# Peptides against a protein of PDB entry 4JHK: the designs that were tried, part 49

Target 1, 212 residues: chain A of PDB entry 4JHK
Amino acid sequence: EDYKIQSFDLETQKLLKTALKDPGSVDLEKVSSVIVDQSLKDQVFSREAGRICYTIVQAEAKQTNGSVFRRNLLNRLQQEFKAREETRKRSTQEWVCLVSFICNIFDYLKVNNMPMVALVHPVYDCLFRLAQSDALKNEEEVDCLVLQLHRIGDQLEKMNVQLMDELFNLLRDGFLLQEDLSSMGRLLLLEILEFRAGGWKLSDTAQKYYYS

## One batch from the design tools (peptide; aimed at target 1 R70 N112 V117)

Design b2_p24_3_s1 (made by RFdiffusion4, then SolubleMPNN; from b2_p24_3, 13 letters changed)
Fold by OpenDDE base, seed 3:
Structure b2_p24_3_s1 (fold): chain B 212 residues (1-212), chain A 24 residues (1-24)
Amino acid sequence: as target 1 above (212 residues)
Amino acid sequence: MEEAEKKLEELDEELLKKLLEERS
């Protein structure tokens, strides 16, 4: 497979490529740190990061039956999640990148083709935070919220319908009652409300936008 | 491979336990 890693320097690209095919020959802690750091800077890369991480996890499992990479990755994720409110206060951009990264890890790091149950509540916590009134007034946070719901909303609902209902109650109230939403924010909320009501199904055009 | 995946699942639950405890 081809992975989009052009944002890294050539040496780091080489490191990542080696990790993908021969994880035992590289420092997997360093690899995980590089991936997380870049994911916290580039929301677009976060999606690709999920695929890269899954591939490395599988490669290491096959090669040595090890889990060094996954351990380091999840440890770093835990650290970032615990500091999420501080991150949000410091930088909205870093905060939405963090949310994107967590959601993409949920999406790609599956076991037996099933999502990690332990990530369900952390993902919902992030989405609920984005659904609060102080976040809904920020278009960047609304963009992130809607993007993640388009990508993993159906999976999350299958894991916990009650939480999804509660989340969308907040989104409905925000759309109807909150006065300081941006025009685009309001449109995005309406769109995602209708998207769920329609069974989480996208048109071909929308599919390309969110998943390409 | 299945065994490796099961081990990873166990690791995930262990490592992410504190994430659940930090829920808002």
Scores: peptide ipSAE 0.060, ipTM 0.677, DockQ to the pose 0.546
OpenDDE base, seeds 1, 2, 4, 5: peptide ipSAE 0.026, 0.032, 0.000, 0.028; ipTM 0.509, 0.663, 0.281, 0.615

Design b2_p24_3_s2 (made by RFdiffusion4, then SolubleMPNN; from b2_p24_3, 12 letters changed)
Fold by OpenDDE base, seed 3:
Structure b2_p24_3_s2 (fold): chain B 212 residues (1-212), chain A 24 residues (1-24)
Amino acid sequence: as target 1 above (212 residues)
Amino acid sequence: MEQAEKEMEELDKELLEKLLEERA
């Protein structure tokens, strides 16, 4: 299986490849830190990061029945989540990367093919924050919100339809009532409203945009 | 593998419990 890790230097690439193959031979705390750090800088990478993390988790479980990597990963995630408001204030880019990373971890780190129940509320908390009026006026935050809903909205709804209804009430109100949305922001909100109304089904073009 | 997954699930719940406490 090929992983998109070309954004790292050669030494780090080697470290990651080794972790994927033989996790017991590397410092898994360092590996987790590297992945999280890069995910907080590159929203595109965060998607790949989820897949990489899942593979390392499975490899370690198979090799040693251990969970060192996942523990370090989730500990770091918890730290970043707790500081999310400070992160948002400091850098919108880092904030949306954090949200993307959390959502991608939710998407990929499954147990018995089921999402981690404990991540449901944290994910919704991030999405609700993006759905507030002060965030909806920022196109970068709207883009992040809509992207995550396209990728994991159907899964989240299955976990808690009530929260999804509440979230989309905010999005509807934002679309209809908020005056300081960008043109693109308004378009994206309309698109996601229609997407859910259509049963979370994507056209071929949309599928390529969000998942390729 | 199944046992390992179950153990990981429990670990997830423990580690993420604090995330729920930080909910707005």
Scores: peptide ipSAE 0.042, ipTM 0.658, DockQ to the pose 0.536
OpenDDE base, seeds 1, 2, 4, 5: peptide ipSAE 0.022, 0.021, 0.027, 0.027; ipTM 0.550, 0.565, 0.597, 0.598

Design b2_p24_3_s4 (made by RFdiffusion4, then SolubleMPNN; from b2_p24_3, 14 letters changed)
Fold by OpenDDE base, seed 1:
Structure b2_p24_3_s4 (fold): chain B 212 residues (1-212), chain A 24 residues (1-24)
Amino acid sequence: as target 1 above (212 residues)
Amino acid sequence: MEEAEKKMEELDKELLEELEAERA
């Protein structure tokens, strides 16, 4: 199985590869930090990062029954989450990367094939922030919101349908009432409203757009 | 693997409690 880590320097690539195979032999705090740092810079990598993180978690569990990597990863995520408003103010790009990463971790780091309960509210908090009027007018934030809902919306709804209803009430109101949406933003909101109404099922065309 | 999963579940609970405490 290949992992997309060519963007890292050779030393870091070696570190990551070792973590994937022999996590007990490396500084797992450093590994988690490297993954988070890169995920905050590259939204495309955040998806791959989720897969990498899951593999490392499984490898450590199998090797030593340890959870050092996961603990460090989640601690770092918590720190970034706490500072999310400051991050958003500083850089929209970093903010959407943060949201993407948290959502991807939610998607990949499952326990007994179930989502981490601890991440449910943080994920919803991020999505609710993206659903506020000041965020909906930004196409980059709308794109992020819709992308995450396509990827994990059905899972999130299963965890808390009340929050999902509240979220989509905001999206509906944004679509119908907010006047300063971009044309693309409005189209994306309409699409995601229809997507949920259709039972979170993607067409072949939509699947290619969101997952290729 | 079962033991590791239990540890992960406990970690989830601990993290959840911390996050909820911050939200309160």
Scores: peptide ipSAE 0.028, ipTM 0.571, DockQ to the pose 0.778
OpenDDE base, seeds 2, 3, 4, 5: peptide ipSAE 0.024, 0.025, 0.026, 0.025; ipTM 0.582, 0.622, 0.602, 0.572

Design b2_p24_4 (made by RFdiffusion4)
Pose (drawn by RFdiffusion4):
Parts: C-alpha cells; structure tokens; sequence
Structure b2_p24_4 (pose): chain A 212 residues (1-212), chain P 24 residues (1-24)
C-alpha cells in the first residue's frame, strides 16, 4: 500500500500511481527514469523503491504481457552500476543510495519466484567495495553494508557462497586490523559477524547487547 | 543459470533476466 513516494513532485506522484494501475497508458521509460533518478537522491526511497517497481512490473505482465518497464529499469540501473566509482567520488550519499536500491530490487523483483541472477555479481561487487578499508572508515558506508547483509545477505549466500565467504574475511580483517575503523563501525561489523554465524538471524542476547 | 550469472558484467541485465525467465 505505501510505496513511500512522498518525496516526489505532485505531478510525478500522479504519474507513478497511474503506472500502477494502467502501465500501458504511461511512458514506462520515463517512469523508470524518474524512479532511478529519485532513488539516488532520497535515502528512504532508495531502500523502499522495490515495492513500487514490483507492483508496476506485475501490472505490465498482467495487462500487456510486456516487460518493457522492467527492462528500462534494469538497463538504467546497470548504467548507474557501471558508473559506481565515479558516483562514489561525487557523493557518498548517492553511492550508498545506489547500493540500497540495487539490493532492494534484488529482494523484490523476482523471476518466476526466483532471484535475478543478473544481480548476484553486481551486488557482491557493491558490498566488496564497501568492505574495503577506504570505505570502512566511513560509518555511512558501513551502515549501508550491514543493511544489505541484514536484508538480502541470506539470499545472496545461497546464490554464491564463495563470494560471501571471501567478503566476510574482509570484514574480520577490517575488524581486527584496521585502526581508523570507528567505534560504531566496530559495533556494526561485530554484530554482522554474529548475525551470519548464527544463520542470518539475530539472537535474543545480541539484540540486547547491540540495540537499544 | 550459473553462465548467465557470470555474464552479468558483459551483457544487458534485462536480457539475462529474460533468458533466466525462459529457462525457469
């Protein structure tokens, strides 16, 4: 019900609500463009846009059996994904928004009730980037890293364990060895090590230790 | 599916998704 589009211009809110019911009536290329655009600019929307994208993808399949919107969305995201390092230099905020959005799409948009394999390596590419020492020194990026691991970390490991293993080596390495990792960065990494070791669930006692 | 997964950096993601859908 709540797609979290309050950040949008009033005219665009109408465009988006229309695409949910009657995709054939609207420019799905323009619709996908305004969604990707806004997703890089607003944090709440970046971690929630997957709901509205899925609803539209299903609406098109139902109405016209088409997947034009899905296509425009994936190709636009692939372009942002390819430019990820440049976007990170320009704005950490936009970068973590891109990662959150890509991971939200991996979570919501399914292909025959299965995850899109097209996004497996790109998501690992993003999380490995966050696990680097120049990214871990920024609590903003560590926060982004652990948000994705909480949400889709389990699904991702099923698709590829080798990558998740090598990724968590970087997490342990940064935890033990890195000195400009902050206190909050340390708490976040420790919680995610326990989280994964526990089978991607938060124990009652860890809940008490880490969170208010 | 593993081949499609490894092609994600060299191909259109939309194309990969279409081929995955056809396979499934």
Amino acid sequence: as target 1 above (212 residues)
Amino acid sequence: LDTLMDQSHTRSWADIVDEQEALL

Design b2_p24_4_s1 (made by RFdiffusion4, then SolubleMPNN; from b2_p24_4, 8 letters changed)
Fold by OpenDDE base, seed 5:
Structure b2_p24_4_s1 (fold): chain B 212 residues (1-212), chain A 24 residues (1-24)
Amino acid sequence: as target 1 above (212 residues)
Amino acid sequence: LEELMKQSHTKSWADLAEEQEKLL
C-alpha cells in the first residue's frame, strides 16, 4: 500500500515505511510522536495519518500481539486534548488540526471492529467547543466542525444520540442567533443541519448548492 | 461500554482502549 508521507524527510519516511511493515523493528514512541507532530501542523495529513496509524496498529497486533504504538499514540493525543484550550488560544490552525486528527483516529482506529469508546466524549467535547459562539464566528473552526460531522457524525450519533442532539441544538442556535457568522459559516451550518436531518447524507443537488 | 465511555475524562485513553479490547 502507498501512504502519503512525502511531506517528511527521507529518513523519517524510511522510519514510517518500516513501521508500517515491521513495527517491532522501530521506536514506536518516536513514530507516534512524528505522526502527531505532523498532524498538528497539516490538517490534510491528519486524514492520512489516521489510515497510517490504523495500519501500524494492525501490523503490530499481527506481529507481536502488542499495542505499544496505540498506547503511545493515545497518550500523546490525550495530552494534547488536555491542553486544547491553550492550543486554541495559541493557534486556531493547530486547534482545528488537533480536532481533525482526534476525529480521524476515532474514524480509523477501531477496537475489535468497534468504535473506540474512550474517544467518544473527547470528540464530542471538541465538537461542542467548536459549536460555541466564540468559535462559530471563525470560518476555519466552522469548516473543521462541519467536516468532522460529515466524516464521523453518523458514527458518533450511534454512540450517543443525546449528545448529538445537544450539539445540534447549539448549531441550530448558532445558525439562528449568532450575529457575526459569515455568510459561508451560516451556509455550512444550515447544510450540516440538513445533512443530519437527511440521515447523514445529502443529494448531489444539495451538495453542489452548499459547496459549489 | 457505557461505563468505559464515562471514564474517558478521568482515565488513560490507552488503558480504556485495552480494557475495551478485552471486553469485546
Scores: peptide ipSAE 0.743, ipTM 0.964, DockQ to the pose 0.961
OpenDDE base, seeds 1, 2, 3, 4: peptide ipSAE 0.740, 0.741, 0.742, 0.741; ipTM 0.963, 0.964, 0.964, 0.963

Design b2_p24_4_s2 (made by RFdiffusion4, then SolubleMPNN; from b2_p24_4, 8 letters changed)
Fold by OpenDDE base, seed 5:
Structure b2_p24_4_s2 (fold): chain B 212 residues (1-212), chain A 24 residues (1-24)
Amino acid sequence: as target 1 above (212 residues)
Amino acid sequence: LDELMKQSHTKSWADLAEQQEKLL
């Protein structure tokens, strides 16, 4: 498989490639740290990072029946999650990268082909934070919120429909009541409301309308 | 699994993932 790791230096690329094929021969704590660090800086890489993490987890399980990489990854991720409010205050970009990464890990890292239940509430916590009025006025945060719901909304709802209902109540309130939403932000909220109402699907025509 | 989800705010995600792995 081809992984998008060209943004790293050659030494780090070698490390990652080795981790993907022979995880037992590298420092998996270092590997996880490198992946998390880059994911917090680059939202595009964050998506690829989920796939990379999945592959490493599977390779380690097959090779040694171990879970050292996953443990290190989740420990670091949980630390970043705990500090999420400070991260948001420091940098909106880092905050949305953090949310994106957590959501991508939820999307890719399955436990025996099931969603990792440990991440359900944390993901919802992030999405609820993005649904607050102070976040909805920021287009970057709205983009992140809508993107994650498009990617994993259906999976999250299956895990807890009550939380999803509560989340979308906030989104409807934001759409209807918040005066300082941008035109694009309001449009995106409307789109995601319709997306869920349509069973987490959207026609090509509607997609072009909202995102063109 | 519901119990594991409830513990995500107080327990190690890594530990919970390992526990889930044993249950499935």
Scores: peptide ipSAE 0.745, ipTM 0.964, DockQ to the pose 0.959
OpenDDE base, seeds 1, 2, 3, 4: peptide ipSAE 0.743, 0.743, 0.745, 0.744; ipTM 0.964, 0.964, 0.965, 0.964

Design b2_p24_4_s3 (made by RFdiffusion4, then SolubleMPNN; from b2_p24_4, 7 letters changed)
Fold by OpenDDE base, seed 5:
Structure b2_p24_4_s3 (fold): chain B 212 residues (1-212), chain A 24 residues (1-24)
Amino acid sequence: as target 1 above (212 residues)
Amino acid sequence: LEELMNQSHTKSWADLADEQEKLL
């Protein structure tokens, strides 16, 4: 199996590769820290990170029936989540990376093939924060919001449709009423509104319209 | 599961995940 870990130095790559195959032989706290650190820097990596984390979790479960990696990962994520407002204030890029990573972990890291319920409210909290007026004016945050909803919106809705309705009320209001929303941001909000209305899918024509 | 979901703001996510694993 090939994983996209070229962004790490060779020593770290070796560490990650070992964790993927033999998690019991490495410091899983260190592994989790490295993955989180990189995910906070590179939003694109967060997708791969989710897959990597899933593989490590599965490998450890099979090897020792343990969950040391998952525990360390979730502990670190929870710490970052608690500090999310400070992170957002410091760096929009780091903030959207954090949101992206948490959402990707929710997407990939299942518990007995079920969504990790512990992450449902935290994910919604992040998305609601992105749906606030001060965030909607930032295209980078809108991009993140829309991307996550494309990825995990259907899953989140299954967990709590009421929260999803409330979230989309905010998005609709932002689309209609917010004056400082960029043209692209407005387009993206419209797209995601249609995306959910269409059962979390769009036609090819619509896809090209919004992303061409 | 709903009970676990409602505890995400007050408890360790790691603990909740472990509890969910035992439940399902």
Scores: peptide ipSAE 0.751, ipTM 0.966, DockQ to the pose 0.954
OpenDDE base, seeds 1, 2, 3, 4: peptide ipSAE 0.748, 0.748, 0.751, 0.749; ipTM 0.965, 0.966, 0.966, 0.965

Design b2_p24_4_s4 (made by RFdiffusion4, then SolubleMPNN; from b2_p24_4, 11 letters changed)
Fold by OpenDDE base, seed 2:
Structure b2_p24_4_s4 (fold): chain B 212 residues (1-212), chain A 24 residues (1-24)
Amino acid sequence: as target 1 above (212 residues)
Amino acid sequence: LEELMNKSHTESWADLEERQAKLL
């Protein structure tokens, strides 16, 4: 499988590959650290990092019945989440990487094939932050918001429909009322409103309209 | 599960995940 680890140096790539095959032979705390660090820097990796994380989690559980990687990963992720406002102030790019990573972990790191309920509110917190007026005027943040809702919106709604309703009220208001939205941002908000209204699916007509 | 969900802002995600794993 391709875990999008091309942006890592060769030594780290080797470390990650070893973690996938033989997690007991590597420092899984270090592995979790480098994954989080790279996810905060590389948007492409952050959007797929959940896959490699889940694979490592399963490999460790199977090999040693351990959870060192998972615990360290979640602890570091929680730390970054707590500092999210500072991250956003420092770098929009790092902020959207963080959101992408958290959402991707939610998407892939299942607990007995169920979503990790511990991440539901944190994910919503991130999405609500992206839905605030100061974020909606930034196209990069709108891109991130809409992408996450496309990827995990249906799962999030199943966990808490009330929060999803509240979130989309903000998105609707942003679409209708916020003056400093870019044309693309407004289009993206319209699309995601339609996406949810259509049961988290796009019709063929809508697909052509938005992505032609 | 709802109880665990409500603790995400105050407790360790790692601990909550372990508890969830035991419940399911």
Scores: peptide ipSAE 0.731, ipTM 0.962, DockQ to the pose 0.947
OpenDDE base, seeds 1, 3, 4, 5: peptide ipSAE 0.714, 0.716, 0.712, 0.714; ipTM 0.959, 0.959, 0.958, 0.959

Design b2_p24_5_s1 (made by RFdiffusion4, then SolubleMPNN; its pose is not in this set)
Fold by OpenDDE base, seed 4:
Structure b2_p24_5_s1 (fold): chain B 212 residues (1-212), chain A 24 residues (1-24)
Amino acid sequence: as target 1 above (212 residues)
Amino acid sequence: KREEEEKEALEIDEKLLEEELAKL
């Protein structure tokens, strides 16, 4: 299987390819750092990063019964998560990349085909932050919020329906009451409200309406 | 309830993380 790692230099590409094939032969801490660093800069890569991370985790487990990569990855993720407010203040782009990456890790790094419980609250915390009024006024943050909910909302709800209800209460209030939402932002909020209400599905008609 | 959860959610739970790591 091919992985989209063209954005890295050739040396790093080789490192990643080796990690995917023979994780025991590389510095997995370095590999994790490289993946996180790039994921914080490139939202497109963050999706691929989840898949790459899962593959490396599985490869290491099979090869050495180890978990060095996952440990380093999650430790780095914790560091970035703790600094999320500073990241948001510094760069909205990096902030939404961080959220996207955390959500993708949640989506791909499954244990026994189940999401990691340890990531549930951090993911919700990120989404709740995006649902605050100061974030909802920014289309980039709304785009991120809605995108993640489309990707993992159903899984998150299964992990904690109460938090999902609270989150969507905020989204509803934002949609109805917040004055400085953009037209597109309001449209996206409405779409995601309907998406959940429809069992995390959209009709063909609704799909065309919101995304055509 | 949410306020309490938000305080606890400021960090990835170290204990839960260790438990997750032990599952593989």
Scores: peptide ipSAE 0.053, ipTM 0.640, DockQ to the pose 0.139
OpenDDE base, seeds 1, 2, 3, 5: peptide ipSAE 0.023, 0.024, 0.027, 0.024; ipTM 0.573, 0.577, 0.640, 0.581; seeds 1, 3 fail the geometry check

Design b2_p24_5_s2 (made by RFdiffusion4, then SolubleMPNN; its pose is not in this set)
Fold by OpenDDE base, seed 1:
Structure b2_p24_5_s2 (fold): chain B 212 residues (1-212), chain A 24 residues (1-24)
Amino acid sequence: as target 1 above (212 residues)
Amino acid sequence: SAEELQEKALAIDDKLEEEELAKL
């Protein structure tokens, strides 16, 4: 498979490629740190990072029956998650990258083809934070929120429908009651409300209307 | 307020999440 790792220097690219094929021969803590660091800078990479992480996890399990990479990855995620408010205050971009990365790890890093239960609440916590009034007024945060719900909303709902109902109550209230939403933000909230109401699917007509 | 409730909820979840993530 081809992985998008062109943003790294050649030495790091080699490290990542080796981790994908022969994880036992590299420092997997270093690999995890490199992936997380880049994911915090590049939201587009965060999706690829999820796929890369899953591949490394599978490779290590197959090669050594180990889980060193996953453990280090989750430990780093835990640290970043704990510091999420500080990150948000420092940089909205880094914050939405963090959310995107956590959501993508949830999406890709499955165990026995099931989402990791331990990631459910952290993901919801991030989405709930994005659904607060101070975040909904920022289009960048709304973009992130809606994007993640499009990607993993159906999976999250299966894990906890009550939390999803609560989240969408906030989104509905934001759409109806919050005055300082951007026009695009309001449009995105309406779209995602309709998206869930339609069973996490969007009609061709609606897709053209919202994204043309 | 809704924000206060969310902050409290996040604080509770943070502790639970830390424990669960530490097991992985």
Scores: peptide ipSAE 0.020, ipTM 0.503, DockQ to the pose 0.062
OpenDDE base, seeds 2, 3, 4, 5: peptide ipSAE 0.020, 0.023, 0.019, 0.019; ipTM 0.564, 0.567, 0.555, 0.550; seeds 2, 3, 4 fail the geometry check

Design b2_p24_5_s3 (made by RFdiffusion4, then SolubleMPNN; its pose is not in this set)
Fold by OpenDDE base, seed 4:
Structure b2_p24_5_s3 (fold): chain B 212 residues (1-212), chain A 24 residues (1-24)
Amino acid sequence: as target 1 above (212 residues)
Amino acid sequence: SMEELQKKAEEIDEKLWQEELASL
């Protein structure tokens, strides 16, 4: 399986490739840091990062029965999560990358075929932050919110339906009541409301309507 | 207050992080 790591320099690419095949031979703390750093800069990579992280975790578990990479990854994620408001103030782009990355880790990095419970609330917290009025007025944040809900909404709901209900109450209120939403933002909110209402699926009719 | 609720939520998150980390 090929991983999209062309954005890294050659040395880092080699490091990542080695980590994927022989995690015990590399500094997994460094590997985790590199992955997180790049994921905070490149939202496209954050999707790949989830897959990469999962592969490394599995490889390490198989090779040494270790969890060094996962531990370092989660430690770094926690640090970034704690600083999320500062990140948001500094750069909306970095903020949405952070959210995307956390969501992708939630999606891909499963243990015993289950999502990491520790990530559930952090993910919801991020999504709730994106659902606040000051964030909903920013199309970039709305895009991120809707994208993540499309990707992992069904899984998140299974983990905590009450939080999902609360989140969508905010989204509904934003859709109905917030005046400074962009037209596209409002459309996206409506779409995601319908998406969930349809069991996290879009009908053919809805698909054509929103994405034709 | 909303501030208190937010603080409590953060405490819960922190606890969950630590529990996950401790399990590794």
Scores: peptide ipSAE 0.242, ipTM 0.776, DockQ to the pose 0.093
OpenDDE base, seeds 1, 2, 3, 5: peptide ipSAE 0.029, 0.027, 0.028, 0.027; ipTM 0.552, 0.548, 0.539, 0.537

Design b2_p24_5_s4 (made by RFdiffusion4, then SolubleMPNN; its pose is not in this set)
Fold by OpenDDE base, seed 3:
Structure b2_p24_5_s4 (fold): chain B 212 residues (1-212), chain A 24 residues (1-24)
Amino acid sequence: as target 1 above (212 residues)
Amino acid sequence: EKEKLEEEAKKIDEELLEKELASL
């Protein structure tokens, strides 16, 4: 099993690899901090961080029956979530990385193969923020929104179909009515509208059309 | 374990709830 940790220096990579195999031998607070920090500045990593986190959680549980890593991770996530508007103001890049990270945590940190219920509304909150007019005009935010919906939209809908309907009403209105969307942004909105309408699937023909 | 995870994640949801209440 491969983990995408190439963006870290060699020393940190070693730390992470050790945490994955022998979490009791490392400072798990430091590990969680490193993961969150990198997730906020690296979109590729933020998208994959959940898998790494889940593995560490499982390893710690098996080794020591502990949950130090998970606790520190979620505490840090809470701090970043609370500061999300300031983060967005400071850096769109960090903001979309934060959203990606939260969505990835939702996707991977499952208990009994079920998502954490408490993360449902926070995830929707982030997606709704991306669906506002001031965000839809930014292609980077649209990219993030559409990416997350492709990855976890079906799961989120199962948790709350009413919120998903409301979200997609905003996306439809943005697509139809907002004048300052980029061409690509508009295309992506159309694609995701069709994606959901098709049961969170896209035909091969449509896939080629939108992403060729 | 499930309950523990939910308790930890609940803080995030609580912040969202506070925001919603403040908007009323």
Scores: peptide ipSAE 0.029, ipTM 0.618, DockQ to the pose 0.106
OpenDDE base, seeds 1, 2, 4, 5: peptide ipSAE 0.026, 0.028, 0.026, 0.026; ipTM 0.619, 0.621, 0.601, 0.590; seed 2 fails the geometry check

Design b2_p24_6 (made by RFdiffusion4)
Pose (drawn by RFdiffusion4):
Structure b2_p24_6 (pose): chain A 212 residues (1-212), chain P 24 residues (1-24)
Amino acid sequence: as target 1 above (212 residues)
Amino acid sequence: SKTLEPLSDEELDELIEEDLDAES
């Protein structure tokens, strides 16, 4: 019900609500463009855009059996994904929004009730980037890292365990060895190590230790 | 530190097309 589009221009809200019901009536290329655009600019939308993207993808399949929107969306995201390092230099905020959005799409948009394998490596590419020492010194990026691990970390490991293992080695390494990792960064990494070791769930006691 | 090697443009495109073609 709530796609979290309150950040949008009033005209665009109409465009988006229209695409949900009658995709054939709207420019799906323009629709995918305004969604990707806004997703890089607004944090709340970046971690929720997957709902509205899925609803539109399903609406097109039902109405016209087409997947044009899905296509435009994936190709536009691929382009942003390819330019990820440049975007990170320009704005950490945009970068973490891109990662949140890509991960949200991996979570919501399924292909025959299965995850899109096309996004497995790209998502790991993003999380490995966050696990680097120059990214871990920023609580903003650590926050982004652990948000994705909480949300799709389990799904991702099923698709590829080797990568999740090597990724968590970087997490342990940064935890023990890095000195400019902050107190909050340390709390976040420790919680995620326990989270994964516990099978991607938060124990009652960890809930008490880490969170208000 | 260890880094993950990126996929090529051709590999990325192919995987998107494969997912789209596999859709029912």

Design b2_p24_6_s1 (made by RFdiffusion4, then SolubleMPNN; from b2_p24_6, 7 letters changed)
Fold by OpenDDE base, seed 2:
Structure b2_p24_6_s1 (fold): chain B 212 residues (1-212), chain A 24 residues (1-24)
Amino acid sequence: as target 1 above (212 residues)
Amino acid sequence: ELTLEPLSDEELEKLIEEDLAAMK
């Protein structure tokens, strides 16, 4: 299994590799902090961090039956989520990275083969924030919103269809009524509306694009 | 795939719900 950790320095890469294989031999609190920090700054990594985290969680469970990594990860995630508005004000890039990271954790870090219930509302809250008018006019936020819905929309809907309906009402209204959308933003909204209407099914081309 | 214990998740859920409620 290949993990995208090239954005880290060599020392940190070694730390992460060790955590993936022998989590009991490293400071898992530090590992979790490093992953979260990088996920907030690197969108490419934030999209893959969930898989890395899942692997570490599994490795720790197998090795020591421990959950130190997951606990620290989720605690940090909660802190960042709580501060999401401040993050958005400071940097759109960090904000979309945060959303991407939270969505990735939701996608990969499952309990009993199901998404963590604790993350459902936080994920929706982030997506609803991206669906507000002030966010929809920013193409970077629209990109993030659409990407996450492509990746985890079907899972989220299964967890709470009412929230998904409300979310897509906002997206539809944005598409139809908001005047300051970019051309690409408008196209992306249309695409995601059609995507859900089609049962969250990706074409072969779309599959390669979103999951390459 | 290993089954994860939900205890910490439940605790997190409660805290997050409280935070969300406070934001409303």
Scores: peptide ipSAE 0.029, ipTM 0.568, DockQ to the pose 0.060
OpenDDE base, seeds 1, 3, 4, 5: peptide ipSAE 0.027, 0.024, 0.024, 0.023; ipTM 0.564, 0.568, 0.566, 0.568

